# Peptides against a protein of PDB entry 5T59: the designs that were tried, part 205

Target 1, 112 residues: chain A of PDB entry 5T59
Amino acid sequence: TTPTMQSTSLLTEHLGYPPISLVDDIINAVNEIMYKCTNAMEKYLMQRNIIGKKDFSDEIKIGTAKLESLLENSVDKNFDKLELYVLRNILSIPSDLLEENRFRLLHHEKLV
Target 2, 90 residues: chain B of PDB entry 5T59
Amino acid sequence: EHIRFQRLVQVCNKALEESIRKLQSWEKIHECFPNYGQTREGIENLTVCQQQVIKLWSNLSRVEFDAIFHERSIEEKLNQLDDLINKARS

## One batch from the design tools (peptide; made by RFdiffusion4, then SolubleMPNN)

Design b2_p30_3_s2 (from b2_p30_3, 14 letters changed)
Fold by OpenDDE base, seed 4:
Structure b2_p30_3_s2 (fold): chain B 112 residues (1-112), chain C 90 residues (1-90), chain A 30 residues (1-30)
Amino acid sequence: as target 1 above (112 residues)
Amino acid sequence: as target 2 above (90 residues)
Amino acid sequence: SMEEERKKKLEELNKKRKKKREERLKELLS
């Protein structure tokens, strides 16, 4: 089911916030987590950058950056899919509920 | 009866799992540190690092997503939505 | 700093998502 202005309005009223706000919270959180993870990885390895009198700092920085890029791409792809799925299949109102008589039910439930 | 919140949790978990999949690949990790990973200590460090990052990813996502779901009262709201749908179809 | 770099990247991601979202929402709500 594809979101409509009507369904978005009804869901916003029901939720107390626009459906997209939940998605934003989720994606914002995972993005922050992503960089916390890569930062932790870099810090951990940079504390262990010297092995056998050889300094691997440059390689660690480059390697961590590469991994971060991989993670960024994966997060972007998968959570874009998540956004579509949530809006279409979870935070959605079936067409039968959008009929006039059933539209009133949503409002009625809120008011009582 | 109540299915939407379960689906939300499932799709979130799926997205998280798919996102971290490449970091779960030792080959991907090792290829990013070709010389560092040629040393015994390097391999050990990378192994621990990989494990810790995956755990951190899992733990942080669990805590943060639970907080979001709670703050947004999404389980209750989705259950109510399911109930409304079921009522309308009855 | 690394923290500032991460913050900058995060802001960039949010900005990109916002732009993409606007276009998508136009289609979804049309």
Scores: peptide ipSAE 0.543, ipTM 0.947, DockQ to the pose 0.729
Fold by OpenDDE base, seed 1:
Structure b2_p30_3_s2 (fold): chain B 112 residues (1-112), chain C 90 residues (1-90), chain A 30 residues (1-30)
Amino acid sequence: as target 1 above (112 residues)
Amino acid sequence: as target 2 above (90 residues)
Amino acid sequence: SMEEERKKKLEELNKKRKKKREERLKELLS
């Protein structure tokens, strides 16, 4: 189900934070990890940039940049799908609980 | 009984696995280093580098995602949500 | 310098994500 203002409000009260905040934490983390990985790759290869008498530094920089771009695109696509799935299917409230009578149930359970 | 947290973990793992898939392809790695990869030493270096970056990806993501889930108490909160929904439907 | 470049890239990604969400919100409310 598609998130609504009502479901977002209820979930925010339940979680103590907006559902989107969890998604932001996840995506921010993977983005940081992504660049840590590509940086590590570049550093490793740059320490091994000379083979025989030839310096491959320029090729290494270009190659790692290409790999970074590939990873960026893949991360963006897959974690955009993740965001939609989490908000629609995990951090969601069924329609039967969005009725006024069922809404009180959520508040009651929290206070008990 | 409790399904939402399990789904969250599964979806996170799937997204991580799909994201790193291209780096798991030797062909794609080699294409980025066409001349470097034509040397014996270059191939060896790329092979080790590929393995290390995949391991780093896996290890860092595991540590960071577990930390997020703990800080947000998401397992407990999702279990509670499951319980509330199940109670309402009974 | 390397850290600064990474920071800039992260900021750009965050901006893009924010923009996409705003667009989705507009579609939802329309």
Scores: peptide ipSAE 0.543, ipTM 0.946, DockQ to the pose 0.508
Fold by OpenDDE base, seed 3:
Structure b2_p30_3_s2 (fold): chain B 112 residues (1-112), chain C 90 residues (1-90), chain A 30 residues (1-30)
Amino acid sequence: as target 1 above (112 residues)
Amino acid sequence: as target 2 above (90 residues)
Amino acid sequence: SMEEERKKKLEELNKKRKKKREERLKELLS
């Protein structure tokens, strides 16, 4: 189901934070991990930049940058899909419960 | 009966897997280092590098995502949500 | 440094994501 203002409010109350905050945590984490990975790759190869008295530093820098770009694009695409899925299918309240005011159960359970 | 947290884990794993897919391709790696990869040592270095970065990706994501899930108490909260929904439908 | 550069890139990604999300949320919450 598609998120609504009502569902967002109820979920925020239930979670203690807005649903989107979880998504942000996830995406922020993966972005950081992404650059840690590419940085590690570059450093590893730059420590091995000379082979047979030939310096491949420039090629390594360009190559790692290309890989970083590929990873960036893939991360962006896949975690954008993740965001939509999580908000629609995981952090969601069925519409039938909202329509029938059954969401009161959330409040009731909180109070009990 | 509890399905939401399982789905969350699944979709996270899928996103991580799909994201690293290109780096798992040796051809893609080699294409980025055409001359470096023409040397024996270069191939060896790229091979190790590829393996290490994939492992790093997997390990870091596991640790960080688990930390997030814990800090947000998301398993408990999603289980509670499932229970509430099931109760309402019963 | 490389670290500062990565940090800058992260900030750019976050900004882009935020803008895209704002547009999408208008549709989702409509």
Scores: peptide ipSAE 0.544, ipTM 0.947, DockQ to the pose 0.707; fails the geometry check
Fold by OpenDDE base, seed 2:
Structure b2_p30_3_s2 (fold): chain B 112 residues (1-112), chain C 90 residues (1-90), chain A 30 residues (1-30)
Amino acid sequence: as target 1 above (112 residues)
Amino acid sequence: as target 2 above (90 residues)
Amino acid sequence: SMEEERKKKLEELNKKRKKKREERLKELLS
């Protein structure tokens, strides 16, 4: 099922917010978590940057940045798929309910 | 009967799992720290770091997603949606 | 700082997502 203006409006009325708002909350959260994780990783390793007489600070910074980029790409890809799936298959209204007579059910339940 | 919220949880978990998968690869971790990872202490540090990051990822995502779901009352709303759909088809 | 850089990256990600979504929604709602 593909989102439509009608379905979005009906779902917004039902949810109290647009369906995309939930997706935004989820993706915003994971992006924040992502950088918290990479920051923690960098800090942990930077506290252990000297082994013997060698300072690995530069390598740690570069390596952590590479891992961050890798994670960024993966998060972007997977949560884009999530967005599509949620909007099409979870926060969706079947076609049989997208008829004028079926809209009465949603309004009726809201008023009762 | 109620399926939508379950699907939401499933797809969220799947996205989280797939996103962190490459960080779960020791080879991927090690190749980012080629010289550091050639030392005994470096390997130990990277191992602990990898484990901690994965745990942090899991814990933070669980807490934050649960908070979002609660604040948005999404389980209740999705259950109601399922009920409405089922009723309409009756 | 790293924190400031992360903040900027986050903003950039949000902007990119928003733009991509707008284009997608135009297609879906057309």
Scores: peptide ipSAE 0.539, ipTM 0.946, DockQ to the pose 0.703

Design b2_p30_3_s3 (from b2_p30_3, 13 letters changed)
Fold by OpenDDE base, seed 1:
Structure b2_p30_3_s3 (fold): chain B 112 residues (1-112), chain C 90 residues (1-90), chain A 30 residues (1-30)
Amino acid sequence: as target 1 above (112 residues)
Amino acid sequence: as target 2 above (90 residues)
Amino acid sequence: SLEEERKKKLEELQKKRKKKREERLKELLS
């Protein structure tokens, strides 16, 4: 079910925050984690950049950048799917509850 | 009866797993470091690095996501939502 | 700094996500 203005409002009231805020928290977190991971990788390898009298610093920088890009793309793809799924199937209200009578019930239950 | 929070956890785990999948590929790692990976020591370093970054990914995501879920009280809220829906349909 | 660079990257990702959402909204209303 595609989110509507009505469902968003009701869910916001129920949650105490807009549904998208939860999604933002999740995605912001994973993005931050992503860069922490790639940074850690680069630092680890840069501490081990010389092997057999050869300096691999440039290769390491390029390689880690490639991996970062790869991870960025994957995170973007998968968490975009997550966003849609969460908003449509988890943080959603069935159509029958969006009707007038059911709306009143929901409101009443919240107040109890 | 309570299904939404379970689904949330599942979809989050799925997204995390699928996101890190390419880094779990040794071939993908190695191809980014073609010359470095031609050395024994380089291979060893890459192997350890790969393992550590995956662990870091898993640990950080677990901690942060749990914190988010707690701060947003999402389990409780989703359970309540399930209950409301089920009650309305009964 | 590295931290500043990370912050910048994160902000860019947020902007991109926001833009994409806006586009989806437009499509929904059209």
Scores: peptide ipSAE 0.588, ipTM 0.949, DockQ to the pose 0.497
Fold by OpenDDE base, seed 2:
Structure b2_p30_3_s3 (fold): chain B 112 residues (1-112), chain C 90 residues (1-90), chain A 30 residues (1-30)
Amino acid sequence: as target 1 above (112 residues)
Amino acid sequence: as target 2 above (90 residues)
Amino acid sequence: SLEEERKKKLEELQKKRKKKREERLKELLS
């Protein structure tokens, strides 16, 4: 089910915030975590950048950047799917409730 | 009867698992560090690094997502939504 | 700084996500 203006309004009233706000919180969090992870990786390896007489600092920087890009793309793809699924299947109102008479139930429960 | 919050947790976990999957590949890790990974110490460092990053990913995501779910009261709200839907259909 | 760079990256991701959502909306309303 595709979100509608009516469903969004009803859900916003129920949740106290727009459904997309929850999704934004989740995705913002994972993006932050993503960069924390890649940063930790780079720092860990940069502390171990010299093996023998060779300095691998440049390779480490390039390698971690590649991994960051890889993770970034994967996060983007998977959490885009998550967004669609959440909005369509979790934070959604069934079609049988998307009628004026059925909306009264949600409003009534809020007032009780 | 209450299914929406469970689905939310499942979808979040799936997205997290799928996102980190490429970093779980040793081949992918090694490809990013071709010369570094040819040394014994390099392999050891990469191995530990890979494990630590995966753990960090898991731990941070768990803590942050739980915090979000709590702050947004999403379990309660989704349970209420399930109840409203079930009531309307009865 | 690392902190500033991270902030910029995060903002860029947010902008991209917003743009993508807007594009979806346009497609839906077309």
Scores: peptide ipSAE 0.585, ipTM 0.949, DockQ to the pose 0.480
Fold by OpenDDE base, seed 4:
Structure b2_p30_3_s3 (fold): chain B 112 residues (1-112), chain C 90 residues (1-90), chain A 30 residues (1-30)
Amino acid sequence: as target 1 above (112 residues)
Amino acid sequence: as target 2 above (90 residues)
Amino acid sequence: SLEEERKKKLEELQKKRKKKREERLKELLS
């Protein structure tokens, strides 16, 4: 089901925060992790940049940048899918609960 | 009965796994370091680097996502949501 | 610094995501 203003409001009440906030936390975290990983990779290789008296620093920098780009694209794609899935299928309210007489359920549980 | 949190974990893991797939490809790694990877030491370094970064990815994501889920109380909230839905349908 | 560079990259990603999401949210919530 596609999120609606009503479902978003109800879920925000239930969660104590907007559903999108959870998604933001997840994606922000993975993005940070992504750059930590690529940075670690670059540092590791740059500490090993000389082999047989040849300096591969430039190649390492270019190569790690390429890998970072690949990872960035993959993260973007996959976590965009994640966002849609979470909002549509996990943090969602079925239509039967969106009926006027059913709204009371979420509010009732909150007040009790 | 309680399915939403499980699905959340699953979709997160799937996204993480799919995201790191390119780095799991030795071909992708090697092609980024064509000359470096032609040396014995280079291959060894790249191999270790690849393994370490994948482990780092896995470990950091586990720790951070668990922290997020805890801070947001998402398991409890999703379980409650499941219960509400089930109650409404009963 | 590496930290500053990372921060800039992260901010850029957030901005891009925000723009994309705004367009999507209009569709989802409409």
Scores: peptide ipSAE 0.587, ipTM 0.949, DockQ to the pose 0.639
Fold by OpenDDE base, seed 5:
Structure b2_p30_3_s3 (fold): chain B 112 residues (1-112), chain C 90 residues (1-90), chain A 30 residues (1-30)
Amino acid sequence: as target 1 above (112 residues)
Amino acid sequence: as target 2 above (90 residues)
Amino acid sequence: SLEEERKKKLEELQKKRKKKREERLKELLS
């Protein structure tokens, strides 16, 4: 079910926050985790940047940057799909519940 | 009966799994460090690094997502939503 | 610092996401 202004309002009332806020929390978290991971990789390798008297610092920096970009793209793609799925299929109200009689039911249950 | 929260967990896990999949490829990792990866020690370091980052990804995600779900009371709210829908259809 | 750079990157991602979402939501809520 595609989100509507009505469903968003009802869900916001039910949740105590807009549905998109949950998605934002999730995506913000994974983005932060993403950079923590890539930073950890770089630090780990930079502590081991010299092999056989050769300094690989530049290669490590470039390589980790490439991996970061790769991960960024993957995260973006997959969590965009997640956003759509959550809003359409999880945090959604069936059309029959958006009718007047069912709308009252939701409010009634909230107030009682 | 209650299905929405389960689906949320599933879709989150799927997104996390799909996102880290490319880092699970040794070939892709090695390609980013062509000269470093030609050394024995470099290969060893990359191997450990790959394993550790994947574990870090998994652990941090679990902790943070669980915290979010708790703070947002999402399991309870989704269960309630399921109940409301089921009641309306009865 | 590295932390500051991370913060900047995160902000950029948020801005991009916001822009994309605004366009999408207009269609969804119309």
Scores: peptide ipSAE 0.588, ipTM 0.949, DockQ to the pose 0.627

Design b2_p30_3_s4 (from b2_p30_3, 15 letters changed)
Fold by OpenDDE base, seed 2:
Structure b2_p30_3_s4 (fold): chain B 112 residues (1-112), chain C 90 residues (1-90), chain A 30 residues (1-30)
Amino acid sequence: as target 1 above (112 residues)
Amino acid sequence: as target 2 above (90 residues)
Amino acid sequence: SMDKEREEKLKKKNEELKEKREKKLKELLS
């Protein structure tokens, strides 16, 4: 079921915030975590950049950048799927509840 | 009875797991550091680095996602949604 | 610096996400 204006409004009323706001929080968090992880990785390796009097700093920078790109692409892909799934299947209202009578029930429960 | 929050947690975990999957591959890690990884010490460093980043990923995601779920009261809200749906269908 | 670059990437991603959400919202309301 694709989200509609009606379902979004009802869910917003129920949640106290738009459903997409939850997804935004999740995605913002994972993006932040992603760059924290790659930053930590680079720093760890850059502290160990010299082996046998050879300086691997350039290789480390390039390598960590490649890994970051891989992670970034994977995060984007998987959390795009997550967003779609959450909005369609978790933060969703069945069609039978979108009818007028069911809508009244939701409001009634809120008022009680 | 209550299924939505469980599903949310499951799909979040799945997304996190799939996202970090490539970094769990030693081959992919080594390919990014072809010369560095040819040294014994380099291999050791990469191994530790790989383990640490995966742990950091897991720990940070757990803490941050739990915080989000708490701040948004999502478990309670999803349980209530399940209850409303079940009640409406009864 | 790489730290600065990552900060910029994060900022950019946030902006892109914001734009996508705005577009999606407009489509929903249309």
Scores: peptide ipSAE 0.369, ipTM 0.928, DockQ to the pose 0.572
Fold by OpenDDE base, seed 1:
Structure b2_p30_3_s4 (fold): chain B 112 residues (1-112), chain C 90 residues (1-90), chain A 30 residues (1-30)
Amino acid sequence: as target 1 above (112 residues)
Amino acid sequence: as target 2 above (90 residues)
Amino acid sequence: SMDKEREEKLKKKNEELKEKREKKLKELLS
């Protein structure tokens, strides 16, 4: 099921906000968490950057950046799939309920 | 009966788990720190770091996602949506 | 410095998301 103008309007009325707003909150949250995690990782290792007589600061920075990029790609991929699934299969209205008589039912239930 | 909210939680958890999978690989971690990881102390640090990051990921995501779901009243709204759909099909 | 860099990345991500949503909304309403 693909979102339509009609379904979006009905769901917005039901939810009190557009369906996409929920997805926005989720994706914004995970992006923030992602960078908090990589930042914590870098800070932890940079506090332990010297082993023996060697300074591994540059390697730590580069390595953490690589891991961050890897995580970014994975997050983008998986949460793009999530967005599509949520909008099509969770925050969706079956076509049969979009018929005129069923359309009235949704509207009536909201107002009562 | 009520299925939509359960599915939402499931797909969120799956997305989170799949996203962090690369960091759960010791091989991937070690590859990013080839020389640092050749030292005993470096290996120990990377091991602890890996564990802490994964735990941080899990804890933060749980707290933040639960907050979002609560603020959006999504469980109640999805349950109501299920009920409306089921009623329409009856 | 690294904190600031990641903050900027997050800001950019949010902007990209906003733009994508606007495009999809326009397509939906057209």
Scores: peptide ipSAE 0.367, ipTM 0.928, DockQ to the pose 0.594
Fold by OpenDDE base, seed 5:
Structure b2_p30_3_s4 (fold): chain B 112 residues (1-112), chain C 90 residues (1-90), chain A 30 residues (1-30)
Amino acid sequence: as target 1 above (112 residues)
Amino acid sequence: as target 2 above (90 residues)
Amino acid sequence: SMDKEREEKLKKKNEELKEKREKKLKELLS
C-alpha cells in the first residue's frame, strides 16, 4: 500500500518519528559507509603506489574513482528499492485499519 | 506473528549484499587497474584491498544499522504494530 | 584532496535526498 497522510500521521504517533526518518537514517548511513570504504581503498593502494620503480598514483586515483561510481550507482538503486519496500510493506498500516472503527482502535490503544 | 522487523532486517541485508556485489567481482576490480594489475605486487595489493573493503563494508553496515535500529526502537515498534494489526483482525 | 571531495559528495547526496523528501512530502500533504 502507498503511504497516505493518515497512515503517516498514525505511524508517526506510534513510532515517535515520521517513518521516512528511519529510511533517511539508513540511507545516510550507507552513503557514509560507501565513501569510507572507497576512501580506505584509495588510501591503501596509494600507500602502495610504487611498483618496480613505476608510479601508479594516477591510475589508482582513476581506478578508485571508477569503483566509487560503480558502488554509488548500485547503492542508489538498491536502497531506492529498499525505501519503497519499507514504506509500503513494513512501515505501513493495512487499509482495513485505516477505516473509522479501526482508526479509533489504534488511537485508543495509544491513549489508554 | 512478528514479521515486520524480520522483513526489515532481510531487506536491509539484501540491499547491502546487492550493493557490494560489483566489488566482489575480481574482474571488475582488475579492469579499473589495468597496468597496476599486471604486476605481481599489484595483484596482491588489489586482492587484499578487495577483501578488506568488503569486510569493512559488512562490519560498518552491521554496526551502523544496529545502532539505527536501537536508537529508533524499531524492533519493539514493529512488533507492537504487528500485535495491533493481529488484534484488529482477530 | 580526495577526502574532501568525498565529503562534498556526501553533502550533495544529503541535499539531494532532502530535496526529494520535501517534494514527496508536498505531494502527500496536497
Scores: peptide ipSAE 0.374, ipTM 0.928, DockQ to the pose 0.578
Fold by OpenDDE base, seed 3:
Structure b2_p30_3_s4 (fold): chain B 112 residues (1-112), chain C 90 residues (1-90), chain A 30 residues (1-30)
Amino acid sequence: as target 1 above (112 residues)
Amino acid sequence: as target 2 above (90 residues)
Amino acid sequence: SMDKEREEKLKKKNEELKEKREKKLKELLS
């Protein structure tokens, strides 16, 4: 079911926040985690940048950047799918509940 | 009876799993460090690094997502939504 | 600093996300 203005309003009332806010929290979190992970990776390797008499600092920087880009693309793709799924299938109201009679039920339950 | 929160957890886990999959590939990791990975010590460092970053990914995501779900009371809210829908259809 | 660079990337990404969300929300409410 595709989200509508009506469903968004009802869900916002039910949740106490707009449905998209939950998705925002999730995606913001994963983005932060992503860069924490790549940062940790680079720092770990940079602490071990010299093997023998050779300094691999430049290679490490380039390599970690490549991995970061790879992870970024994957995160973007998968969490875009997640957003769509959550808003359509989880944070959704079936059409029968969007009717006036069912709408009253929702309000009634809230007030009781 | 209550299905929405379960689905939320499932799709979150799926997204996290699919996102980190590329970093789980040793081949891809090694390709990014072609010369570094030709040394014994380099291979060892990359191996540990790969393991650590995957663990960090898993641990941080678990903690942060749980916090979000708690702060948003999403399990309760989704259960209530399920109940409302079921009641309306009864 | 690579740390600062990643911090800036995160900031930029958040801004981009915000813009995208706003567009989607406008579409939903239109």
Scores: peptide ipSAE 0.373, ipTM 0.929, DockQ to the pose 0.648

